# Ledger of designs, part 127: peptides against a protein of PDB entry 5EFW

Target 1, 141 residues: chain A of PDB entry 5EFW
Amino acid sequence: TTLERIEKNFVITDPRLPDNPIIFASDSFLQLTEYSREEILGRNARFLQGPETDRATVRKIRDAIDNQTEVTVQLINYTKSGKKFWNLFHLQPMRDQKGDVQYFIGVQLDGTEHVRDAAEREGVMLIKKTAENIDEAAKEL

## One batch from the design tools (peptide; made by RFdiffusion4, then SolubleMPNN)

Design b1_p28_4_s1 (from b1_p28_4, 15 letters changed)
Fold by OpenDDE base, seed 3:
Structure b1_p28_4_s1 (fold): chain B 141 residues (1-141), chain A 28 residues (1-28)
Amino acid sequence: as target 1 above (141 residues)
Amino acid sequence: LEKILEKFGHLLPEELKEQIRKLIEKEK
């Protein structure tokens, strides 16, 4: 679909379903993580986590979902082959016309290093802008 | 949810499809 072919790393999840599964993934996300669409649809995104993933950071993500808020963090993620990468991750709720949360949008910016200062600010700006674009495009879901 | 089943149903685990169907019925 048009949404799947947006040249950014992102997923859409459904918190109204058990365990907040991925219901949509971009082609870029599949390429980044080395998974097929069949392998990830219907699953919680925690399969990207591994031994060196900071559990406190994961808890921040979980809290944001539970509280229906946005969050931006950096965490270690793993590809299917076990390759580690730093994920600058932004999560935000997608709301309906009544203001109720229907989905979450997750945007990933991958890197070989943890980023700070100007690089982090630029990355955050990029992934937040991407999330807003996805929100607009996904209103027809 | 119905659109998800229509577009991606063939890619979803059967258990998840059933969960979605139940949610659709509950919303009616």
Scores: peptide ipSAE 0.025, ipTM 0.563, DockQ to the pose 0.615
Fold by OpenDDE base, seed 4:
Structure b1_p28_4_s1 (fold): chain B 141 residues (1-141), chain A 28 residues (1-28)
Amino acid sequence: as target 1 above (141 residues)
Amino acid sequence: LEKILEKFGHLLPEELKEQIRKLIEKEK
């Protein structure tokens, strides 16, 4: 499908379902996080969080969802095996033709290291562009 | 995957449901 052709780390969540579960996950995302698709679908993405995940950053994500806005943050996430990685994460709403939020698109940078300055700016631009591409692709389903 | 179809299938786009069903069969 069109979505499966996008070889980036991303998920689609459904805020209209209980606890905003993941309804789609890319192969790259599964590889990054070391989870199977079976383990991912139907769950809230908070399973990526762990002891060193900054709670204030998590709250920013929650606030963005509640306010139906986009957000870009960098936070510690954990793979299934417990490996820590820095996740430059962009989240934005996918809206229907009426402007109502249908889904959220979450994009994770390919790298697992903390990025700063120019590298961070470039990463942000990339994941935002990726999110827009996913938005367009998903609308074709 | 079975769980998501059972609980949320009626709320998911048809194309997505079909993809999930195919994945279930592939994983068997």
Scores: peptide ipSAE 0.024, ipTM 0.583, DockQ to the pose 0.065
Fold by OpenDDE base, seed 1:
Structure b1_p28_4_s1 (fold): chain B 141 residues (1-141), chain A 28 residues (1-28)
Amino acid sequence: as target 1 above (141 residues)
Amino acid sequence: LEKILEKFGHLLPEELKEQIRKLIEKEK
C-alpha cells in the first residue's frame, strides 16, 4: 500500500476506540521499537514509556489527544529490550471533509541524544512533513 | 475504516477488527 511505502517511523491510532489504540504501524517503527506488529496493534502507545520518561511531556501528548490538537515533543522511550532512546515525536489529528477527527498520526524520529536549536528545527520539519505525507496517503485508502 | 479493515484486517487482532466493524455500522 501507499502507507507501507513510507519509510519512516509512524503509527496511526483510532481515538474513536477505547484508549486510542494503534491501528497501523510502519515497518520502520517495528524495527525501532523491537516489537512485532501483532504485539503492537490494538494497544495504546504508552508501552514505549519507562522510568525516565518525563510525566509532564506525556501529559502534553494526552492533552493534545483530548483537545484534538497537534503536539511536538521530545521524550525518552524504551524498546522491547529496554534500550532507551530520545524520541522527537509529532502527533496530529487526521480529519474528514466535515472537520471531524477520524485518526491520529504519530511520527517518531529516534536519536541517542536530546537535540536542540538547528538540529531540533530540522527534525521537527521532517516529522511534520512526514505526517502530512501520511495524511495524504491515508486519504487514498 | 472499511478500507483499513480491507487492506490491513489480516494484520489486526480479532478484538480490534470487531471494534472497527461496530464503528463502521455506527457511522452508517
Scores: peptide ipSAE 0.026, ipTM 0.587, DockQ to the pose 0.755; fails the geometry check
Fold by OpenDDE base, seed 2:
Structure b1_p28_4_s1 (fold): chain B 141 residues (1-141), chain A 28 residues (1-28)
Amino acid sequence: as target 1 above (141 residues)
Amino acid sequence: LEKILEKFGHLLPEELKEQIRKLIEKEK
């Protein structure tokens, strides 16, 4: 499918289901996080969080979901093996023709360190563009 | 949701598929 051709780290979640579970994960996301598709689908993405994940940043994500808005943050995430990485994360709602939120698109850009300045701006631009591409591709399903 | 089941249902766990089916029925 068009979505499967997008070679970026992303998930699609369903806020209409209990606990906003992941309903789609890209191959790249599975590779990044070291989980199988079976281990991830149907779960809330909080399994990526760990001891050094900033709780205030997590709350920003939750607030964005509750308010049905987009958000861009950087936070520490963990792979299945416990490897830490900085996740430049962008989340935005996917709306239907009526304007109602159907899904959320989450895009992850992984890095070994927290990024700032030009590198951050470039990363943000990339993940936002990716999210828009996913939104367009999903509409063609 | 129906499109998700059609295109990606084979990738979803059975429990999630069932939840989606229930939501589809509620939307009808």
Scores: peptide ipSAE 0.028, ipTM 0.597, DockQ to the pose 0.724

Design b1_p28_4_s2 (from b1_p28_4, 12 letters changed)
Fold by OpenDDE base, seed 5:
Structure b1_p28_4_s2 (fold): chain B 141 residues (1-141), chain A 28 residues (1-28)
Amino acid sequence: as target 1 above (141 residues)
Amino acid sequence: LEKILELYGHLLPEELKEKIRELIEEEK
């Protein structure tokens, strides 16, 4: 099987390129967001943001990228057709054998509502585990 | 990065492909 066939919502971005563009997207991510692969490759993932997306949460994501750290947040995202969804989002760096950041892995868990308590903990556990699996699978990129 | 060019290079803007090629050379 191929990396894009992994049945999880995820993207891989390259912070070494201008504006940290998406260089890989799973089939599930394309289905979730209603975009084609041609429409999103080479673009920054900010196209998912809209009027109700919390700017402070977006800043947390930007800070994590700048500091080369992981972050987990919930934010409103929008599909191509303008449909809102709650995105439990986890971002973490992919490092080479020297410890230098090569890519970022972004994993999305979609929902109709903001999740809390046990549901949030379970979701966070899932998307973090997914990110680790993708990290291993993407070593050949 | 080489795998990205192989699988999806035809979908990427030319400017981005050139940047990826440069990065590949720097990593070698």
Scores: peptide ipSAE 0.107, ipTM 0.637, DockQ to the pose 0.613; fails the geometry check
Fold by OpenDDE base, seed 1:
Structure b1_p28_4_s2 (fold): chain B 141 residues (1-141), chain A 28 residues (1-28)
Amino acid sequence: as target 1 above (141 residues)
Amino acid sequence: LEKILELYGHLLPEELKEKIRELIEEEK
């Protein structure tokens, strides 16, 4: 199975290009967000944000990218048609053999509500594991 | 889009590469 057809919501971005654009998106991500691949490639993922997206949470994501660290947050995102969903989001750097950041992996778990406690912990474990699987798959390409 | 094709074309399915090429031409 090709990287695109992995049955998880994810993107790969390139921080070495201006504004850290998406260079890869899974089929599931396209279905979730209601965008075509053509509409997404080359863009920063901020198009998912809208009026009720928490600005402080967005800043945490930006800080993680700037500092080349991982982050896990929940935030309101919007589909192309304007439908709101809660996004349990995990971002982590993909590093080369020298430890230099090459890409970022972003994994999304969508829901109709903000999750807490056991449900949140379970979701976090899932998206982190998914990110590691994507990291390994990308190294083989 | 040109940079994506240049840097990552070897990672992308041929169908997607072709679509990217079409989009590049449409933007010109």
Scores: peptide ipSAE 0.132, ipTM 0.674, DockQ to the pose 0.095; fails the geometry check
Fold by OpenDDE base, seed 4:
Structure b1_p28_4_s2 (fold): chain B 141 residues (1-141), chain A 28 residues (1-28)
Amino acid sequence: as target 1 above (141 residues)
Amino acid sequence: LEKILELYGHLLPEELKEKIRELIEEEK
């Protein structure tokens, strides 16, 4: 589909379903994480976490979901092959016409290295803007 | 969600598909 071909790393999850599973993943996300679409869809995104993933950062993500708010964090994730990478990650709710949360949009910055300072600020702005674009593009889902 | 079922239903666990169907009906 057109949506999955967007050249950005992103997933869409559904908090209304058990354990907030991934219901959509871009091709770029699959390439980044080295998983197939079949391996990812229907699962909670926590499978990307591993030994060096900061649990406090994970809690921030969980809190944002529970509170239906957005969050931006940077954390260690792991590919299918076990390769570590830094994930600058932005999560925000997607709301329906009534204002109720239907989905979450998760966007991951391109690249695998930890970013700081100006690079981090630029990355944050980019992934936030991307999330807004995905919100509009995903209205038909 | 209807589009998700259409596109990727064959990749989803049956239990999840059922939950999606239920949710779709509840939203109608």
Scores: peptide ipSAE 0.327, ipTM 0.857, DockQ to the pose 0.621
Fold by OpenDDE base, seed 3:
Structure b1_p28_4_s2 (fold): chain B 141 residues (1-141), chain A 28 residues (1-28)
Amino acid sequence: as target 1 above (141 residues)
Amino acid sequence: LEKILELYGHLLPEELKEKIRELIEEEK
C-alpha cells in the first residue's frame, strides 16, 4: 500500500485486539528492526525491548495506551540481530469520527545516542509531525 | 479492519483473525 511505503519508521497497533498487536508496519520500520512483515504483524511491539531498556520508560508507554493519550520518550531498543539503538519514540491515538480510539500510531526515530536540547526538540517535532501525517494517510484503513 | 484482513489476513494467526471478525460484527 501507499501507507507502508512512507519513508518513516512507524507502526499502527490496535488496542481493541488482544495485547494491542501491530496491524501495520512501514517498510522503513522493518529495515530498521531487521524483521520481516510476517514476523511483526499480530505481535505486541515489546519484542523490541531488551536488557538495557528502562522499565520505567516502558511503563510510561503502557500508561499512555491505557489512558488513551499520547507520549514521547527515548528508550533503548534492539534489532533482531541484537543491535542496540536509542529510539526517540512518539505514540498517539487515532480516533474515529465519534472520537473513539481505534488505533495507535507509533513513530520511531533511531539514533546511536540519547539526544537532548536542540537535537531532541527537532526530533520530537519531526516524529509528531510524522504521526499526524500518518493519521491522515491511514484514514482509509 | 476489513481491509487489514484483506491485505494481511494470510499473515495473521487464526485466533486473531477471529477476534477481528468479531470486532467487525460488533461495530455494525
Scores: peptide ipSAE 0.273, ipTM 0.834, DockQ to the pose 0.586

Design b1_p28_4_s3 (from b1_p28_4, 14 letters changed)
Fold by OpenDDE base, seed 3:
Structure b1_p28_4_s3 (fold): chain B 141 residues (1-141), chain A 28 residues (1-28)
Amino acid sequence: as target 1 above (141 residues)
Amino acid sequence: LQKILEKFGHLLPEELKKAILELIEKEK
C-alpha cells in the first residue's frame, strides 16, 4: 500500500478506540523499536517510555491528544532491549472530510543525542513533512 | 477501519478486533 511505501518511522493511532491504540506501524518503526507488529498493534505507544522519559514532555503529548492539536517534542524512549534513544517526535491529528479527528499520526526521528538549533529545525521540518505525506496516503484507510 | 481489519486483523488483539467491528457497525 501507499502507507507501507513511506520509509520513515511512524505510527497511526485511533483515539476513538479505548486508550488510543496503535492501529498501524511502519516497518522502520518496528526496526527502530525492536518490536514485532504483533507486539505493538492494539497498544498505546507509551510502552516506549521509561525511567528517564520526562514526565512533563509526556504530558504535552497527552494534552495535544486531548485537545486534538499537533505537538512536537523531544523525549527519551526505549527499545524493546532497553536501549535509550532521543526521539524527536511529531504528533498531529488526521481529520476526515467533515473536519472531525479520526486518527493521530506520530512520526519519530531517532538520535543518540538531544538536538538543538539548526539540527532541531531541520529535524522538525522533516518529521512534519513526513506527517503530511502520511496524512495524504492514509486517506485510503 | 475495515481495510485495517482485512490486512492486519489476524495480528490484532481479539478485544481490539471486537472494538473495531463494533465501530464499523455503528457507522453503518
Scores: peptide ipSAE 0.021, ipTM 0.548, DockQ to the pose 0.647
Fold by OpenDDE base, seed 2:
Structure b1_p28_4_s3 (fold): chain B 141 residues (1-141), chain A 28 residues (1-28)
Amino acid sequence: as target 1 above (141 residues)
Amino acid sequence: LQKILEKFGHLLPEELKKAILELIEKEK
């Protein structure tokens, strides 16, 4: 499918299910996080968080979900083996033809350091574009 | 949900598939 051909780090979650679980994860996401698909499907994405993850940033993500809005943040995440990485993360709702939220699209751009200025702007443009591509691809399923 | 289930259902855990099916039925 078109969705399967998107070679970016992304997940799709379902806020209509308890605790907004991941219902789809890209192969790249699995490689990045070092998890198998079976280990993460049906789970809330909070398993990526750890000791150095900024709780205030996490709250921004939670607020966006609760308010059904998009958000872009950078936060420390952890792989299965415990390796830290900076996650430039974009989240946006996927809406049906009536405008109701059905899913959330989460796109991750990983890096070894927190990015600023031009690099951050470029990364944000990339992950937002990716999210839109996923949204379009999902609607064509 | 139905389209996602049809295309990607084989990748989903059984409990999640069941939950999706229940949601589909509620929407009918």
Scores: peptide ipSAE 0.024, ipTM 0.545, DockQ to the pose 0.753
Fold by OpenDDE base, seed 4:
Structure b1_p28_4_s3 (fold): chain B 141 residues (1-141), chain A 28 residues (1-28)
Amino acid sequence: as target 1 above (141 residues)
Amino acid sequence: LQKILEKFGHLLPEELKKAILELIEKEK
């Protein structure tokens, strides 16, 4: 599918299901996080969090989901093997024709360090553009 | 949700598929 051909780190979650589980994950996301598809589908994405993950940032993500809004943050995430990475993360709702939130699109840009200034702006533009591409591709399903 | 099942159902855990089906029924 067009969606499966998107070579970016992303997931699609379903907020209408209990605990907003991941219902789709890109191959790149699986490679990044070192999880199999079977290990992550049906789960909330919080398994990426760990000791150094900023709880305030996590709350921002939760608030965005609850309020059905988009958010862009940077947070420490962990691979299955426990490797830390900085995740420049963008989340936005996917709405149906009625305007109701149907899914959330989460896009991840990984890095070894926290990015700022021009690098951050570039990364944000990239992940937002990616999210829009995913939204369009998903609508064609 | 129906489209998700059609396209990706084979990749979803059984419990999740059931949950999606229940939601589809509620929407009817």
Scores: peptide ipSAE 0.024, ipTM 0.564, DockQ to the pose 0.710
Fold by OpenDDE base, seed 1:
Structure b1_p28_4_s3 (fold): chain B 141 residues (1-141), chain A 28 residues (1-28)
Amino acid sequence: as target 1 above (141 residues)
Amino acid sequence: LQKILEKFGHLLPEELKKAILELIEKEK
């Protein structure tokens, strides 16, 4: 499908289901996080968090979901093997024709270190554009 | 949701597929 052909790290979640589970994960996301599709589908994405993940940043993500808004943050995430990476993360709602939230799109840009300034701006531009592409592709299914 | 189920249902756990189906019916 068109969604499967998007070679970026992303997930789609369903806030209308209990605990906002992942209902789709890209192949790149699975490769990055070292999880199988069976291990992550139906689960909340919090399994990526670990000891050094900033709780205040996590709360910003939760607030965005609760308020049905978009958010962009950087946070420490962990692979299945326990490897840490910096996740430049963008989340935004996918809405239907009536404007009601149907899904959330989460896009991850991984790095070995926290990025700032021009590098951060470039990354944010990339993941936001990716989210829009996913939104468009999903609506065309 | 129906489109997601049609395109990706084979990848979803049974419990999640069931939940999606129930939501589809509820929204009708």
Scores: peptide ipSAE 0.025, ipTM 0.601, DockQ to the pose 0.729

Design b1_p28_4_s4 (from b1_p28_4, 13 letters changed)
Fold by OpenDDE base, seed 5:
Structure b1_p28_4_s4 (fold): chain B 141 residues (1-141), chain A 28 residues (1-28)
Amino acid sequence: as target 1 above (141 residues)
Amino acid sequence: LEKLLEKYGHLLPEELKEKIRKLIEEEK
């Protein structure tokens, strides 16, 4: 569909289902993570985590979901083949007309290094803007 | 979950629908 063809790394999850599974994934996300769509859909996104993933950062993501808020973090993630990458990750809720959370949008900016200062600010701006664009596009589905 | 499939199944990927169906059966 048009949604999967958006040229950004993103997923949409459904917190109303058990364990907040991924219900949509972009082609770019599949390429980044080296998984097929059938391997990812219906699963919690924690499969990207591994030995060097900071547990405190993961807890921040969990807290944001539980509190239905947005969060932006950097964490180590792993591809299917076990390759590490730094993930500048932004998560935000998608709300319906009543203001209730329907979905979460997760946007990933991959890199070989932890980014800081101006590079981090630019990356954060990009992934937040991307999330807003996805929110608008998904509401039209 | 059954009600979700009935009402919103047309918005879900087939792979996810299958996983939900399996989950429903496991919960019975």
Scores: peptide ipSAE 0.030, ipTM 0.569, DockQ to the pose 0.147
Fold by OpenDDE base, seed 3:
Structure b1_p28_4_s4 (fold): chain B 141 residues (1-141), chain A 28 residues (1-28)
Amino acid sequence: as target 1 above (141 residues)
Amino acid sequence: LEKLLEKYGHLLPEELKEKIRKLIEEEK
């Protein structure tokens, strides 16, 4: 679909379904993580976590979902082959016309190292803008 | 959820489609 072919790393999840599964993943996300679409759809995104993933950071993501808020964090993620990467991750709710949370949008910016200062600010700006663009594109869901 | 199945059901695994169908039934 047009949504899946947006050239950004992102997923859409459905918190109204058990365990907030991924219902859409971009082609770029599949390439980044080395998974097929069949391997990802219907699963919680926690399969990207591994031994060096900071548990406190994961809890921040969980809390944001539970509280229906946005969050921006950096965490270690793993590809299917086990390659580590730093994920600058932004998550935000997609709301319906009534203001109720319908989906979550997750955007990933990958890097070989943890980023700070100006680089972090630029990355955050990029992934937040991307999330807003996806929100607009996904209005037809 | 019904719109999701109608428009994008062909992209979803059967397990997920079944979960969605059950959720739709529970909402009725």
Scores: peptide ipSAE 0.058, ipTM 0.591, DockQ to the pose 0.719
Fold by OpenDDE base, seed 2:
Structure b1_p28_4_s4 (fold): chain B 141 residues (1-141), chain A 28 residues (1-28)
Amino acid sequence: as target 1 above (141 residues)
Amino acid sequence: LEKLLEKYGHLLPEELKEKIRKLIEEEK
């Protein structure tokens, strides 16, 4: 589909389903994480977490979902093969015309290192813009 | 959800599709 071909790392999740599973993943996300679409659809995105993933950061993500708000964090994630990467992650709700949350959009910017200062600001701007673009595109779902 | 199932259902595992169908029914 057109949405799948967006050349950015992102997923769409459904908080109305048990455990907020991934219902959509971009081709780029699959390439990044080394999973097939069949392996991840219907699952909570926590499979990306591992030993060095900061639990406090994970709690921030969970709190954002529970509070139906956006959040931007950096955390260690793992590919299927166990390769670590720093994930500059942005999550925001997708709302319907009534203002009710229908989905969450998660955008990932992968890197070998934790980013700071200008690089971080640039990355945050990029992933937020990407999330807005996905929100607009996903309105056609 | 109905549109999602129509357009992207072929990409979803059967278990998830069933959950979505149930949600659609509950919304009716």
Scores: peptide ipSAE 0.076, ipTM 0.608, DockQ to the pose 0.796
Fold by OpenDDE base, seed 1:
Structure b1_p28_4_s4 (fold): chain B 141 residues (1-141), chain A 28 residues (1-28)
Amino acid sequence: as target 1 above (141 residues)
Amino acid sequence: LEKLLEKYGHLLPEELKEKIRKLIEEEK
């Protein structure tokens, strides 16, 4: 589909279902994480976490979901084969015309190192813009 | 959700499709 072929790493989750499972994933996300679509659909995205993933950062993500707000963080994630990568991650709610949360959009920018300063600002700008584009595309569904 | 299921349902596990169907019914 057109949405799946967007050349960005992203997922859409459904907070109205138990444990906020992934209901959509881009082809790029599958390639990054080394999972098949069948392996990840219906699951919470926590399978990307591992031993070196900062628990406090994970709590920030959980809090954002619970409070129905957006968040931008950087955390260690793991591929299926166990390869570590730094994930500059942005999450935001997708709301309907009444303002009710329908979905969450998660956008991932992968890297081999933790980024700071100008590089981080540039990455944040990119993933936020991507999330807005996905929001608009999803409204066409 | 109905449109999502229509367009992408063939890509989703049966268990998830069923959950989505229930959610659609509950919203009515």
Scores: peptide ipSAE 0.070, ipTM 0.595, DockQ to the pose 0.775

Design b1_p28_5_s2
Fold by OpenDDE base, seed 4:
Structure b1_p28_5_s2 (fold): chain B 141 residues (1-141), chain A 28 residues (1-28)
Amino acid sequence: as target 1 above (141 residues)
Amino acid sequence: EEKKKKEEEEEKKKKELEEKNKEPVILK
């Protein structure tokens, strides 16, 4: 689909389904994570976590989903091969015309290092803008 | 044999980690 070809790392999840599974993943996300689409669809994205993933950061994302709000965090994620990377992650709800949450959009900015200060601010602005673009593109489908 | 044991241990660690990390990734 046109949505899959967006050159950004993102997924869409369905919080109305058990365990908020991934229902969509971009080609870029598949390349980043080294998974096939078939390996990811219908699963909760927790498979990207590993030994060095901060559980407190993980709880912040859970809290955002439970509260139907956005969150931006940095955490260690792992590829299929076990390669760790820093993920500047932004999550936000996708709402319908009534304001009800239909989906969540998760955007990943990958890096070899934890980003700080100006680089973090720029990354946050980029992933937020990306999420808004995905929200608009997904409403047209 | 050693490769198969390593894959099985890696899969076991992956499952244990998936259980411990039942705090989810998009629920990351």
Scores: peptide ipSAE 0.028, ipTM 0.543, DockQ to the pose 0.041; fails the geometry check
Fold by OpenDDE base, seed 5:
Structure b1_p28_5_s2 (fold): chain B 141 residues (1-141), chain A 28 residues (1-28)
Amino acid sequence: as target 1 above (141 residues)
Amino acid sequence: EEKKKKEEEEEKKKKELEEKNKEPVILK
């Protein structure tokens, strides 16, 4: 689809389904994570976590979903082959015309290092803008 | 055989980690 071809790492999840599964993943996300589309669809995104993933950061993501709010965090994620990467992650709800949460958009900026200061601000701006573009593109489908 | 054992052990560790993460960690 046009949405799949967006050259950004993102997923869309459905919180109305059991365990908030991934219902959409970009081609870039598949390349980053080394998974096929079939391996990802219908699964919760927790398969990206590993031994060095900070549980407190994961709880912040959970709290944002439970509260239907946005959050931006950095955490260690793992590819299918077990390669670690720093994930500057932004999550936000996608709302319908009534304001009800239909989906969540998750955007990933990958890096070899933890990003701080000006570089973090730039990354946050980029992933938030990406999430906004995805929200608009998904409403047109 | 050793490669297959390593892949099975990595898959087992992955499944165990997925089970430990089965608490509703919604997204990541």
Scores: peptide ipSAE 0.025, ipTM 0.538, DockQ to the pose 0.044; fails the geometry check
Fold by OpenDDE base, seed 2:
Structure b1_p28_5_s2 (fold): chain B 141 residues (1-141), chain A 28 residues (1-28)
Amino acid sequence: as target 1 above (141 residues)
Amino acid sequence: EEKKKKEEEEEKKKKELEEKNKEPVILK
């Protein structure tokens, strides 16, 4: 789809389905995570978590979903081969014209290190802008 | 043998974390 070809790491999930599964993933996300599309569609994105993933950070993501709000966090994620990366992650709801949450947009900025200060601010601005672009692109489909 | 034990221990820790994360942490 046109969405799949957006050169950013992102997923779209459906909170109306059991366990908020991934319903869409960009090609860049598949490359980052080393999974095929078939391996991840219909699954909750928790498969990216591993031993060093901070459970308190994961709870912030859960709380944002339950409250239907946006959140930006950094957490350790793992590729299919077990490679660790720092994920600067932004989540926001995609709402319909009535204001009801239809989907969540999750955007990932990968790095070898935890980003701080100016680099973190730049990354946050980038992933938020990406999420807005995805929201607009998804409305056009 | 040590590599295989480390991979098995990492896979075991991964599975234990996946099972603990089966608690409804929706998304990542």
Scores: peptide ipSAE 0.038, ipTM 0.567, DockQ to the pose 0.039; fails the geometry check
Fold by OpenDDE base, seed 1:
Parts: C-alpha cells; sequence; structure tokens
Structure b1_p28_5_s2 (fold): chain B 141 residues (1-141), chain A 28 residues (1-28)
C-alpha cells in the first residue's frame, strides 16, 4: 500500500486482537529488522527483544499500552540475524472519532549508539512527527 | 565451539526474555 512505502521505520498494531499483533509494517522497518512481512504480521513485536534489552524499559512500553498512552524510550533491539541496534522508539495510540483506541503506531529510529541531549531531542521530535503523519495516513484503515 | 556456545546462550536469554515479556509489547 502507499502506507507501506513511507520511508520511515514503523509498525501499526491492533490492541483489540490477542497479544496486540503487528497488522502493518513499513518496507523500511522490514529492511531494518531483516524480517519479511509474512514473518512479522500477526505477531507481537517482542521478537525484536534480546538478552541486552532492558526489561524496565519494556515495562514502560507495556504500561503505555495498558493505559492507552504514548511513550518514548530507547532500547536495544535485535535484527533477525542477531545484530544489536539502539532503537529510539515512540509509541502512541490511534483513536477513532469516539476517542476509542483502534490501533497503536510504533515508530523506530535506529542507531549504533544511545543518543543523549540535543541528538535525543531531535530524534524524539522526528519520530513523534512521523507518528502524527502515519496517524493521518492510516485514517483509511 | 565457543562461538556456538555463546550463540546458544544468547538464544536462551532471548527466549527467556520473550517468555517474561509475554504481555502485549510493541517492539519490546
Amino acid sequence: as target 1 above (141 residues)
Amino acid sequence: EEKKKKEEEEEKKKKELEEKNKEPVILK
């Protein structure tokens, strides 16, 4: 779809389905993570976690889902081949006209290093803006 | 052998983390 071809790393998940599975992924996300679309659709995104993934950071993401809120965190993720990367991750709910949560939008900024200070602020601004653009583009889902 | 053992340990730790994080998590 046109949505898949957005040159940003993102997924859309459905919290109304068991285990909040990925229902959509951008081509860029597939390239980053080294998975095919078929390998990830219908699965929870936890497959990106590994030994060095901070569990406390994972809990923050979970709490945001449970509370239907947004969150921005940095965490270690793993590609299919086992390569580690730093994921500056932003999650936000996509709501319907009634204000009910329909989906979650997850945006990833990948890097080799943990970003701090000005670089972190810039990255956060970028991924939040990306999520807003995806929310607008995904209204037809 | 040492590389293989390390990969097996990393896979085991990954699976253990996935099992502990069974809750709905987006990208973790």
Scores: peptide ipSAE 0.040, ipTM 0.571, DockQ to the pose 0.038; fails the geometry check

